# Peptides against a protein of PDB entry 4N7V, part 196

Target 1, 222 residues: chain A of PDB entry 4N7V
Amino acid sequence: TLRSITSPLVAHRLKPIRQKTKKAVVSILDSEEVCVELVKEYASQEYVKEVLQISSDGNTITIYYPNGGRGFPLADRPPSPTDNISRYSFDNLPEKYWRKYQYASRFVQLVRSKSPKITYFTRYAKCILMENSPGADFEVWFYDGVKIHKTEDFIQVIEKTGKSYTLKSESEVNSLKEEIKMYMDHANEGHRICLALESIISEEERKTRSAPFFPIIIGRKP

## One batch from the design tools (peptide; made by RFdiffusion4, then SolubleMPNN)

Design b2_p29_3_s3 (from b2_p29_3, 12 letters changed)
Fold by OpenDDE base, seed 2:
Structure b2_p29_3_s3 (fold): chain B 222 residues (1-222), chain A 29 residues (1-29)
Amino acid sequence: as target 1 above (222 residues)
Amino acid sequence: DFEIEMQEFDVELSERVKKLIEEFFEKLK
């Protein structure tokens, strides 16, 4: 099943973006829907021959072929559905479209890893928890120039001198110089606080059923 | 070939598109 390969994509709270590649255009719309446009070139003109439009929660996929499959000239936005429209749920998506869905999912996940969910200013750093899940990216920008980027897979450190390195195991983290450990300790504390705040805020959102509270900024730069 | 075309798309997403996305969102941080 598709579910055994990937989870439904989640595009909630993401800003609109449009990125063209050689063979496709991927977009997040103002509606927070995600579109994959398949592009073909004829006589030095690019045409959109197929569109996958995915709902913001990833559970509904609308597939259509502009102009009965003849294609629509590539523009600054996806062409509107006209004819030959099919609608599928995530669990009923034909296998022939799974790879295209995965591309949309990968794009969304990348955007989420760069989208701030919580920004927290400490005395020493600007901390940012991103939207991707599980294991959201966490960035720390110290005011003195040190930078730490935590992901589920690694920790990247950029020192004041510009020297950069990546840590991929607990052993490597434990072998850090004492000076760098101090920055790491502060980063870890900021991370813990952001995760705690995320939990509290999410619970309040559930209770109040109000508009989304995220993204949120806590504190200010000194 | 569809598979080749989509593989190229995946490579572009992993390289060029990542850079473009990073540049775009760095302005929003």
Scores: peptide ipSAE 0.030, ipTM 0.663, DockQ to the pose 0.026
Fold by OpenDDE base, seed 5:
Structure b2_p29_3_s3 (fold): chain B 222 residues (1-222), chain A 29 residues (1-29)
Amino acid sequence: as target 1 above (222 residues)
Amino acid sequence: DFEIEMQEFDVELSERVKKLIEEFFEKLK
């Protein structure tokens, strides 16, 4: 099943973006729908041959072939759906489209990992909890130039000098220089606070069922 | 204040995501 290889993508709260690759253009629209345009080149002109338009919750996939499958010249936005449209639910998506859906899903996950859910300004840093899940990315931008990027898999440290290194185990974290540990301690505290706030805000959001509370900014840059 | 920050953020996000996406999707050739 498709679910065995990926979950429905979630594009809620994501800002519009359009990214071109050699074989495809992937977009998040103003509607928070996700479009994958499959691109073919003919005589040095790029054409959109197939479009997958995925709902913001990932559960509905609309597939169409521009210009009766002849293709439509690549533009700054996906071509409008034609009369030849197929609509599928996530669980009923034909296997031939699974790779393309996964393509969209990966794109969305990448965007989510760079999309702030909570921005928290401390005395020393701008802390950002991202939208991706599980294990949301957490970035700390210290005002003095130090940067810490936490993911589910690693912690990246960029020192004032620009020296960058990656920590993949607790032992490596414990081996850090004392100066860097201070930054890490602050980052961890900020992370804890953001996670706590996320929980509280999410619960209130659930209760009120109003407009989304996220993204949220807490504090101000000194 | 916040509007300026958000505008800068949108630009920064696009560039950051672009780099990550390019790296990722180049592997799917």
Scores: peptide ipSAE 0.022, ipTM 0.585, DockQ to the pose 0.024
Fold by OpenDDE base, seed 4:
Structure b2_p29_3_s3 (fold): chain B 222 residues (1-222), chain A 29 residues (1-29)
Amino acid sequence: as target 1 above (222 residues)
Amino acid sequence: DFEIEMQEFDVELSERVKKLIEEFFEKLK
């Protein structure tokens, strides 16, 4: 099943973006829907032959073939759905489209990993909890130039000199220089606070069912 | 072909996309 290889993509709160590759264009629209345009080149002109439009929650996929299947010249936005429209749920998506859905999903996940959900200014750093899940990325930009990037898989440290290294185990973290440990401790505290606030804010958001509370900025740069 | 690009995305293209996204979202951080 598609679910066995990927979860429904989540594009909520993401800013519009359009990224062209050799064979496809992926877009996040103002509506937070995601579009994959399949591109074919003919006579030095690029045409959109197929479009997958995915709902913001990833559960509905609308597939259409522009210009009656003849293709539509590639433009700055997806062509409007007009011809040969099919609508599928995530669990009913034909296997032939799974790879294209995965493409969209991976792109969205990358965008989410770079999209601030919570920005928290501490005395020493700008902390940013990102939108991706599970295990949201967490970036800490210390005002003195040190940077820490935490992901589910690793922690990257960039020192003032620009020296960069990656930590992948607790042992490596424990082996850090004392000076770096201080930065790490602060980063971890900021991370804890952001996670706690995320939980609290999300709960209030659920209760009120109003406009999204995120992204949120806490504090201000000193 | 699209499948070839998907393979590239799993390896090289993903890193390129990350850089492009970083540039795009830098102002939002």
Scores: peptide ipSAE 0.026, ipTM 0.651, DockQ to the pose 0.028; fails the geometry check
Fold by OpenDDE base, seed 1:
Structure b2_p29_3_s3 (fold): chain B 222 residues (1-222), chain A 29 residues (1-29)
Amino acid sequence: as target 1 above (222 residues)
Amino acid sequence: DFEIEMQEFDVELSERVKKLIEEFFEKLK
């Protein structure tokens, strides 16, 4: 099943973006829908032959073939659907479209990993919890130039000198110099606070049933 | 071939895309 390969993509709260690759264009629209345009080149002109338009919650996929399958010239936005539109649920998506959906999903996850969900200013740093899940990315920008980037898989440290290194195990984290550990301790505290706030805000958001509370900014740069 | 495109995305293009996305969102942070 498609579900065994990927979960439905989640594009809520993401800013519009359009990324061209060799054979496709993937976009997040103002509507927070995700579009995959399949591109073919003919006579030095690029044409969109197929479009997958995925709902913001990833559960509905609309597939259409522009200009009756003849293709539509590539533009700055996906072509509008006309005729020959097919609509599928996530669980009923034909297998031939699974890889295209997965492509969209991975792109969305990348965008989410760079999309601030919570920005928290401390005395020493700007902390940012991102939208991706599970294990949201967490970035700490210290005002003195030190940077820490935490992901599910690693921790990247950039020192004041510009020296950069990656930590991939608990052992490596425990072997840090004391001066770097101080930054890490602060980053971890900021991370804990952001996760706690995310939980609290999400609960209030659920109760309120109004417009999204995220993204949110807490505090201000000194 | 879209499958090849997806493979390139996973291997090579992923880093490029990450950089482009990062550049895009650095303006928003």
Scores: peptide ipSAE 0.134, ipTM 0.735, DockQ to the pose 0.028; fails the geometry check

Design b2_p29_3_s4 (from b2_p29_3, 12 letters changed)
Fold by OpenDDE base, seed 5:
Structure b2_p29_3_s4 (fold): chain B 222 residues (1-222), chain A 29 residues (1-29)
Amino acid sequence: as target 1 above (222 residues)
Amino acid sequence: DFVVEQQEFDVENTERVKKLIEEFFKKLE
C-alpha cells in the first residue's frame, strides 16, 4: 500500500513556493495544496502533460491531463483542472501515481524542514524550530556569524571563518573545541526551550481550537 | 523590526529551500 511507504503529506502553514526541475514543477499553492506538474519538452517548448493536485492534508489527490493529454504550455502556475479529472483518496490512489505522490511528499518534507514553526531570539542568536516532523530541524543563527543546523541525522556547524563540518555522532560532538562547545550549549538550550514551548503552545492550541498559533516568534533581536 | 526581519528571512529561506530541492530532485530525474 501507499501508506506502507509514505504518510499523507502535510502542507499546512507552508508558504507558497514553486520549484521547477527538468521533468517536473512542484508547487505549494496559496491554498496550501500541493501540485506536481509533469513537464515534457516539444520543439524547445515545455508543456504540462499531467498534474497531481494534492490537498493540504495529503488525503485527496486530483489528477488531470491538460488539453486532453496534449499538454498545456508551462506557465508560472499550474494549469486549471480540466473537465476530465480523477479524484482519489490517499488510500485509493492507483499505484502508477505512487512515485509522483512520494515526489510531492518529499518536496513538502524538505519545505517543512526549512519552514519556521518557532522563531526564538536570544541574546546571542536567532533560533528556529522548523515544521518537519518527527525530529524537526533546528537552526541557530548566531549574530556573530556562527551557524548550527541540527537535524535528526546530523549537526552541521559553520564557523565564523565559513569553515563548515558535519557531526554525526555524540563522540564527534564531544570532540569539539571548547569555543564551539559554547555555541553548541547555547544551541541546545535554545532547542530545549523551543521544544518546551512547542508542547505548551500546541496544547493551548488544541484547547482553544481557534486559528493556528504557529508560526510564532518569541523574543526580539537585541 | 519583526516584519522586516521575517521578510528577509523568508526570502533567504525560500532560496535555500529551492536550492536544496533542486539538488535533491534533479538526481531522481
Scores: peptide ipSAE 0.256, ipTM 0.768, DockQ to the pose 0.024
Fold by OpenDDE base, seed 3:
Structure b2_p29_3_s4 (fold): chain B 222 residues (1-222), chain A 29 residues (1-29)
Amino acid sequence: as target 1 above (222 residues)
Amino acid sequence: DFVVEQQEFDVENTERVKKLIEEFFKKLE
């Protein structure tokens, strides 16, 4: 099943973006829908031959073939849907489209991992909790130049000297130099606070059911 | 006291994302 490969993508709160690759253009639209445009070159012109338009919650996939499959010239936005539109639910998506959906999902996840959800300024650092889930990325940019990037899989440290390394286990974290441990402790505290705030703010957002509260900035750079 | 503000999308982050996507998905079939 598609679910065994990926979960429905979530593009809520993401800002519009358009990225061209060799054979495709992937976009997040103003509507927060995600579009995958399959590109083919003919006579030195690029044409969109196929479009997958995925709803912001990832559950609905609309597929169409511009100009009856002849293609539409690549532009600054996806071509409008044609008269021959197929609409699928996530669970009913034909297998031939799974790879393209997975691509869209990975793209969205990458965007989310670089999209601030909570920015929290401490005395020593700018802390950023990102939109990806589960296990949102967390970046700490210390004002003195040290950087810590936490993901679900690793912790990357960039020291003042420019030395960069990745930690993948608690043992490695525990073996850090004392000076670096201080930065890590601060990063962990900022992370804890951001997670706590995320929970509280999300609950209030649920209660009010108004415009999204995120992204937010808490405090200011000293 | 903290001031809470809505944050605009970071243009720099957008470029970082674009670079990452180009690196990982340039061979998409």
Scores: peptide ipSAE 0.244, ipTM 0.762, DockQ to the pose 0.022
Fold by OpenDDE base, seed 4:
Structure b2_p29_3_s4 (fold): chain B 222 residues (1-222), chain A 29 residues (1-29)
Amino acid sequence: as target 1 above (222 residues)
Amino acid sequence: DFVVEQQEFDVENTERVKKLIEEFFKKLE
């Protein structure tokens, strides 16, 4: 099943973006829907032959073929649905479209990993909890130039000199220089606070059931 | 100005996202 390969993508709260690759263009629309445009080149012109439009919650996939399958010249936005529109639920998506859905899902996940959910300004840094899940990315931009990027898999450190390295184990973290540990401690504290705030805000959001509370900015750069 | 700072961040972040996505999908093609 598709579900065994990936979960429904979640594009809520993501800003519109359009990214072209060799074979496809993937977009997040103002509606927070996700579009995959399959591109073919003919006579030095690119045409959109197929479009997958995925709902913001990932559960509905609308597939259409521009100009009855003849294709539509690639433009700055997906072509409008016209002929031969098919609508599928996530669990009923034909297998032939699974790769394209995964393509969209990976794109959305990448965007989410760089989309601020909570921005928290501390005395020393700008802390950013991202939208991706599980294990949201967390970035800390210290005002002095040090940067720390935490993911589920690793911690990247960029020192003032621009020297960058990646830590993948607790032992490596424990082996850090004392100066760097201070930054790490601050980053971890900021991370803890952001996670706590996320929980509290999410709960209030659930109770209110109004406009989304995220993204949110806490504090101000000193 | 906080608004200006946030706008600058948004622009920077957008470019980072584009670069990351481009690099990621380039490896898949």
Scores: peptide ipSAE 0.252, ipTM 0.756, DockQ to the pose 0.024
Fold by OpenDDE base, seed 2:
Structure b2_p29_3_s4 (fold): chain B 222 residues (1-222), chain A 29 residues (1-29)
Amino acid sequence: as target 1 above (222 residues)
Amino acid sequence: DFVVEQQEFDVENTERVKKLIEEFFKKLE
């Protein structure tokens, strides 16, 4: 099943974006829907031959072939759906479209990993918890130029000199120089606080059942 | 200004995302 290899994509709260590659254009719309446009070139003109339009919660996939499969000239936005459309649920999506869905999902996850959910200013740094889940990316931009980027898989450190390195194990973290450990300790504290705030805010959202509270900015730059 | 600072951050992140996506999906084509 598709569910065994990926979860439904989640594009809620993401800003519109459009990215062109050689064979496809992937975009997040104002509606927070995700579109994959399959592109073919004929006589030095690019045409959209197939479109996958995925709902913001990833559960509904609408597929259409512009101009009865003849294609629509590539523009600054996806072509409008035609009268010849197919609509599928996530669990009923034909296998021939699974790779294209995964393409959209990977795109959304990448955007989410760079989309701020919580921005928290400390005395020494700007801390940012991102939208991707589980294990959201966490970035710390120290005002003196040091940067720390935490993911589920690694920690990247950029020192004042511009020296950059990646830590992939607990032993490597424990072997850090004392001066770098101070930055890491601050980053970890900021991370803990952001996770705690996320939990509290999410609970209030659940109780209030109103508009989303995220993204949110806490504190101010000194 | 908080709004201005956040907007500048969003613009920078958008360009970073576009570059990462281009490099990531180039290998899949």
Scores: peptide ipSAE 0.237, ipTM 0.755, DockQ to the pose 0.024

Design b2_p29_4_s1 (from b2_p29_4, 15 letters changed)
Fold by OpenDDE base, seed 3:
Structure b2_p29_4_s1 (fold): chain B 222 residues (1-222), chain A 29 residues (1-29)
Amino acid sequence: as target 1 above (222 residues)
Amino acid sequence: MKEEEERIREIAEKIIEELKKKNEELLKK
């Protein structure tokens, strides 16, 4: 099943973006829908021959073939749906489209990992909790130049000297120089605070059911 | 699947480049 490969993508709160590759253009629209345009080149012109439009919650996939499958010239936005529109639920998506969906999902996940959900300015750093889940990325930009990037899989440290290294275990973290541990401690504290705030704000958002509360910014850059 | 991975990589690289530029700009402010 598709579900065994990936979960429905979540594009809520993501800003519009359009990224072109050799064979595809992926877009997050103002509507927070995700479009994958399959691109073919003919006579030095690029044409969109297939479009997957995925709902913001990832559960609905609309597929269409512009210009009766002949393709539509690549433009600054996906072509509008035309004839022969097919609509699928996530669980009913034909297997032939699974890879394309997965591509969209991975793109969205990447964008989410770079999309601030909570920005928290401390005395020493700008802390950013990202939108991806589970295990949202957390970045700490210290004003003195040190950077810590936490993911579910690793912690990357960039020191003042520009030295960069990745930590993948707690033992490696514990073996850090004392100076770096201080930065890590601060990063961890900021992370804890952001997670706590995320929980509280999310709950209030659920109760209020109003406009999205995120992204939020807490504090000011000194 | 390699083809899709390559496409994702290309997108990722572009995003990273854009973000780096933005981050650098933000750090200069």
Scores: peptide ipSAE 0.022, ipTM 0.512, DockQ to the pose 0.019; fails the geometry check
Fold by OpenDDE base, seed 2:
Structure b2_p29_4_s1 (fold): chain B 222 residues (1-222), chain A 29 residues (1-29)
Amino acid sequence: as target 1 above (222 residues)
Amino acid sequence: MKEEEERIREIAEKIIEELKKKNEELLKK
């Protein structure tokens, strides 16, 4: 099943963006829908031959073939759906579209990993919890130039000198120089606070059923 | 807003290129 390969993409709260590659253009629209345009080149002109339009919650996929399958010239936005459209739920998406959906999902997840959900200013750093899940990315930008980037898989450290390295295990973290451990401790504290705030705010958001509370900024740069 | 979009775009370009190298079938028709 598609679900065994990937979860439904989530594009809520993401800002519009359009990214072109050789074979495809992926867009997050102002409606928070995600579009994958499959591109072919004919006589030095690029044409959109197929479009997957995915709902913001990832559960509905609309597929259409512009101009009756003849293609529509590539423009600054996806071509509008025509009458020749197919609509699928996530669980009923034909296998031939799974790779394209996965492409969209990976792009959205990337954007989410770089989209602030909570920005928290401490005395020493700007901390940012990102939108991706599970295991949201967490970045700490210390005002003195040190940077720490935490992901589900690793921790990247950039020292004042510009020296960069990646930690993939607790043993490596424990082997850090004492001066770096101080930064790591602060980063971990900021991370804990952001996660706690996320939980509290999300619960209130659920109760009120109002407009989204995120993204949120806490504090200010000293 | 533009700066954030540009940052995301730059990173996306690099990652997408790597994804293509790892699995060219993702973009095959």
Scores: peptide ipSAE 0.027, ipTM 0.683, DockQ to the pose 0.018
Fold by OpenDDE base, seed 4:
Parts: C-alpha cells; sequence; structure tokens
Structure b2_p29_4_s1 (fold): chain B 222 residues (1-222), chain A 29 residues (1-29)
C-alpha cells in the first residue's frame, strides 16, 4: 500500500513555493495544496503533460491531463484542470502514481524542515523549531556566529571559523570540546522550551479552533 | 510582503540541492 511507503503529506501553514527540475515542477499553492507538474520537452519547449494536485492534508489527489494529454506550455503556475480529471483518496491512489506522490511528499517534508513553526530569541541565539514531523528540525543561530542544526538523524555544528562537522552518536556528542558543549547545552535548552511551547500552544489551538496560532515568534533579537 | 518573499527565497535555496539529489533520483526510477 501507499501508506506502507509514506504518510499523507501535510502542507498546512506552508508558504507558496515553486521548484522546477528537469522532469517536474512541484508547487505549494496559496491554498496550501501541492501540485506536481510532469514536464516533457518538445522542440525546445517544455510542456506539462500531467498534473497531480494534492490537498493540503494529503488525503485527496486530483489528477488531470492538460489538453486531453497533449500538454500545456509550462508557465509560472500549474495549468487549470479542464478535462480528463480523476479524483482519488490517498488509500485509493493507483500504484502508477505512487512515485509521483512520494516526490511531492518529500518536497513538502523538505520545505517543512525549513519552515519555522516557532522562532525563539534567547540572550545568545535565534532558535527555530521547524514544521516537519516527526522529529522536527531545530536550528540555533548564535549571535557570535556558531550554528547548530539538529535533526532526527544528526546534529550539525558550524563553528565560528566556518568549520563544520556532523555528530551521529551520543559518543560523538560527549566527545565535543568544552566550548562547543556550552553551545550544545544552550541549544538543547532552547529546543526543550520550543517543544514545551509547541505542546501548550497546540493544545490551546485545538480548544479554540480559531485561526492557526503558528508560526509564532517568541522574544526579539537583542 | 518583502519579508515573506525573502523567506521563500531562502527556503528554496536551502533545499534545492537536496531536491536535485533525492527527488530527481526518485522520479527517474
Amino acid sequence: as target 1 above (222 residues)
Amino acid sequence: MKEEEERIREIAEKIIEELKKKNEELLKK
């Protein structure tokens, strides 16, 4: 099943973006829907031959073929659906579209990993908890130039000199220089606070069912 | 508006390399 490969993508709260590759253009629309345009080249012109439009919650996929499959010239936005429209639920999506859905899902996940959910200014750093899940990315930009990027898989450290390295185990973290440990401690504290705030704010958001509370900024740059 | 546009630009720049490697390969398969 598709579900065994990926979960429904979640594009809520993401800002519009459009990224082109050789074979496809993927977009997040103002509606927070996600579009995958499959591109073919003919006579030095690019045409959109197929479009997957995925709902913001990832559960509905609308597939259409511009100009009855003849294609539509690539533009700055997806072509409007006209004919040959099919609508699928996530669990009923034909297997032939699974890779294209995964393409969209991975793009959305990458965007989420770079989209601030909580920005927290401390005395020493700008901390950012991102939208991706599970295990949201967490970035810390220290005002003195040190940077720490935490993901579910690793911790990247960029020192003042620009030297960069990646930590993938507890032993590597424990082997850090004392100076770097201080930055790591601060980063971890900021991370803890952001996670706590996320939990509290999310609960209040659920109760009120009003406009989204996120993204949120806490504090201000000194 | 300017701030939002700048944010989008920064996001795009930060993920483009990952997209090229991961997503392009996925689409080729």
Scores: peptide ipSAE 0.026, ipTM 0.660, DockQ to the pose 0.021; fails the geometry check
Fold by OpenDDE base, seed 1:
Structure b2_p29_4_s1 (fold): chain B 222 residues (1-222), chain A 29 residues (1-29)
Amino acid sequence: as target 1 above (222 residues)
Amino acid sequence: MKEEEERIREIAEKIIEELKKKNEELLKK
């Protein structure tokens, strides 16, 4: 099943973006829908031959073939759907479209890992919790130039000198110099606070059923 | 906002190239 290789993509709260490659264009729209345009070149002109329009929650996929399958000239936005459209749920998506969906999903996950959900200014750093899940990326930009980037898989440290290294195990973290551990301690505290705030704010958002509370900014740069 | 989008695009392009090498079928019709 498609679910065995990927989960439904989640594009909520993402800003619009359009990324072109030779064979495809992937877009996050103002509506937070995701579009994959499959591009073919004829006579030095690019045409959109197929479009996958995926709902913001990833559960509905609308597929259409512009201009009766002849293709529509590539523009700055996806072509509008025609009457010749197919609509699928995530679990009923034909296998021939799975790779294209996976492409969209990977792109969205990347965008999420770079999209601030919570920005928290401390006395020493700008802390940012990102939108990706599970294991959201967490970045700490210290005002003195030190940077710490935490992901589910590793921790990247950039020191004042510009020296950069990656930590992939607890043993490596424990082997850090004491001066770097101080930065790590601050980063971890900021991370804890952001996670706590995320939980509290999400709960309040659920209770009120109001417009999305995220992204949020807490504090200001000193 | 624009700076963030540009950063995302740059990283996305790099990742897309890697994905193409690993699984070119992702971008095929």
Scores: peptide ipSAE 0.027, ipTM 0.684, DockQ to the pose 0.018

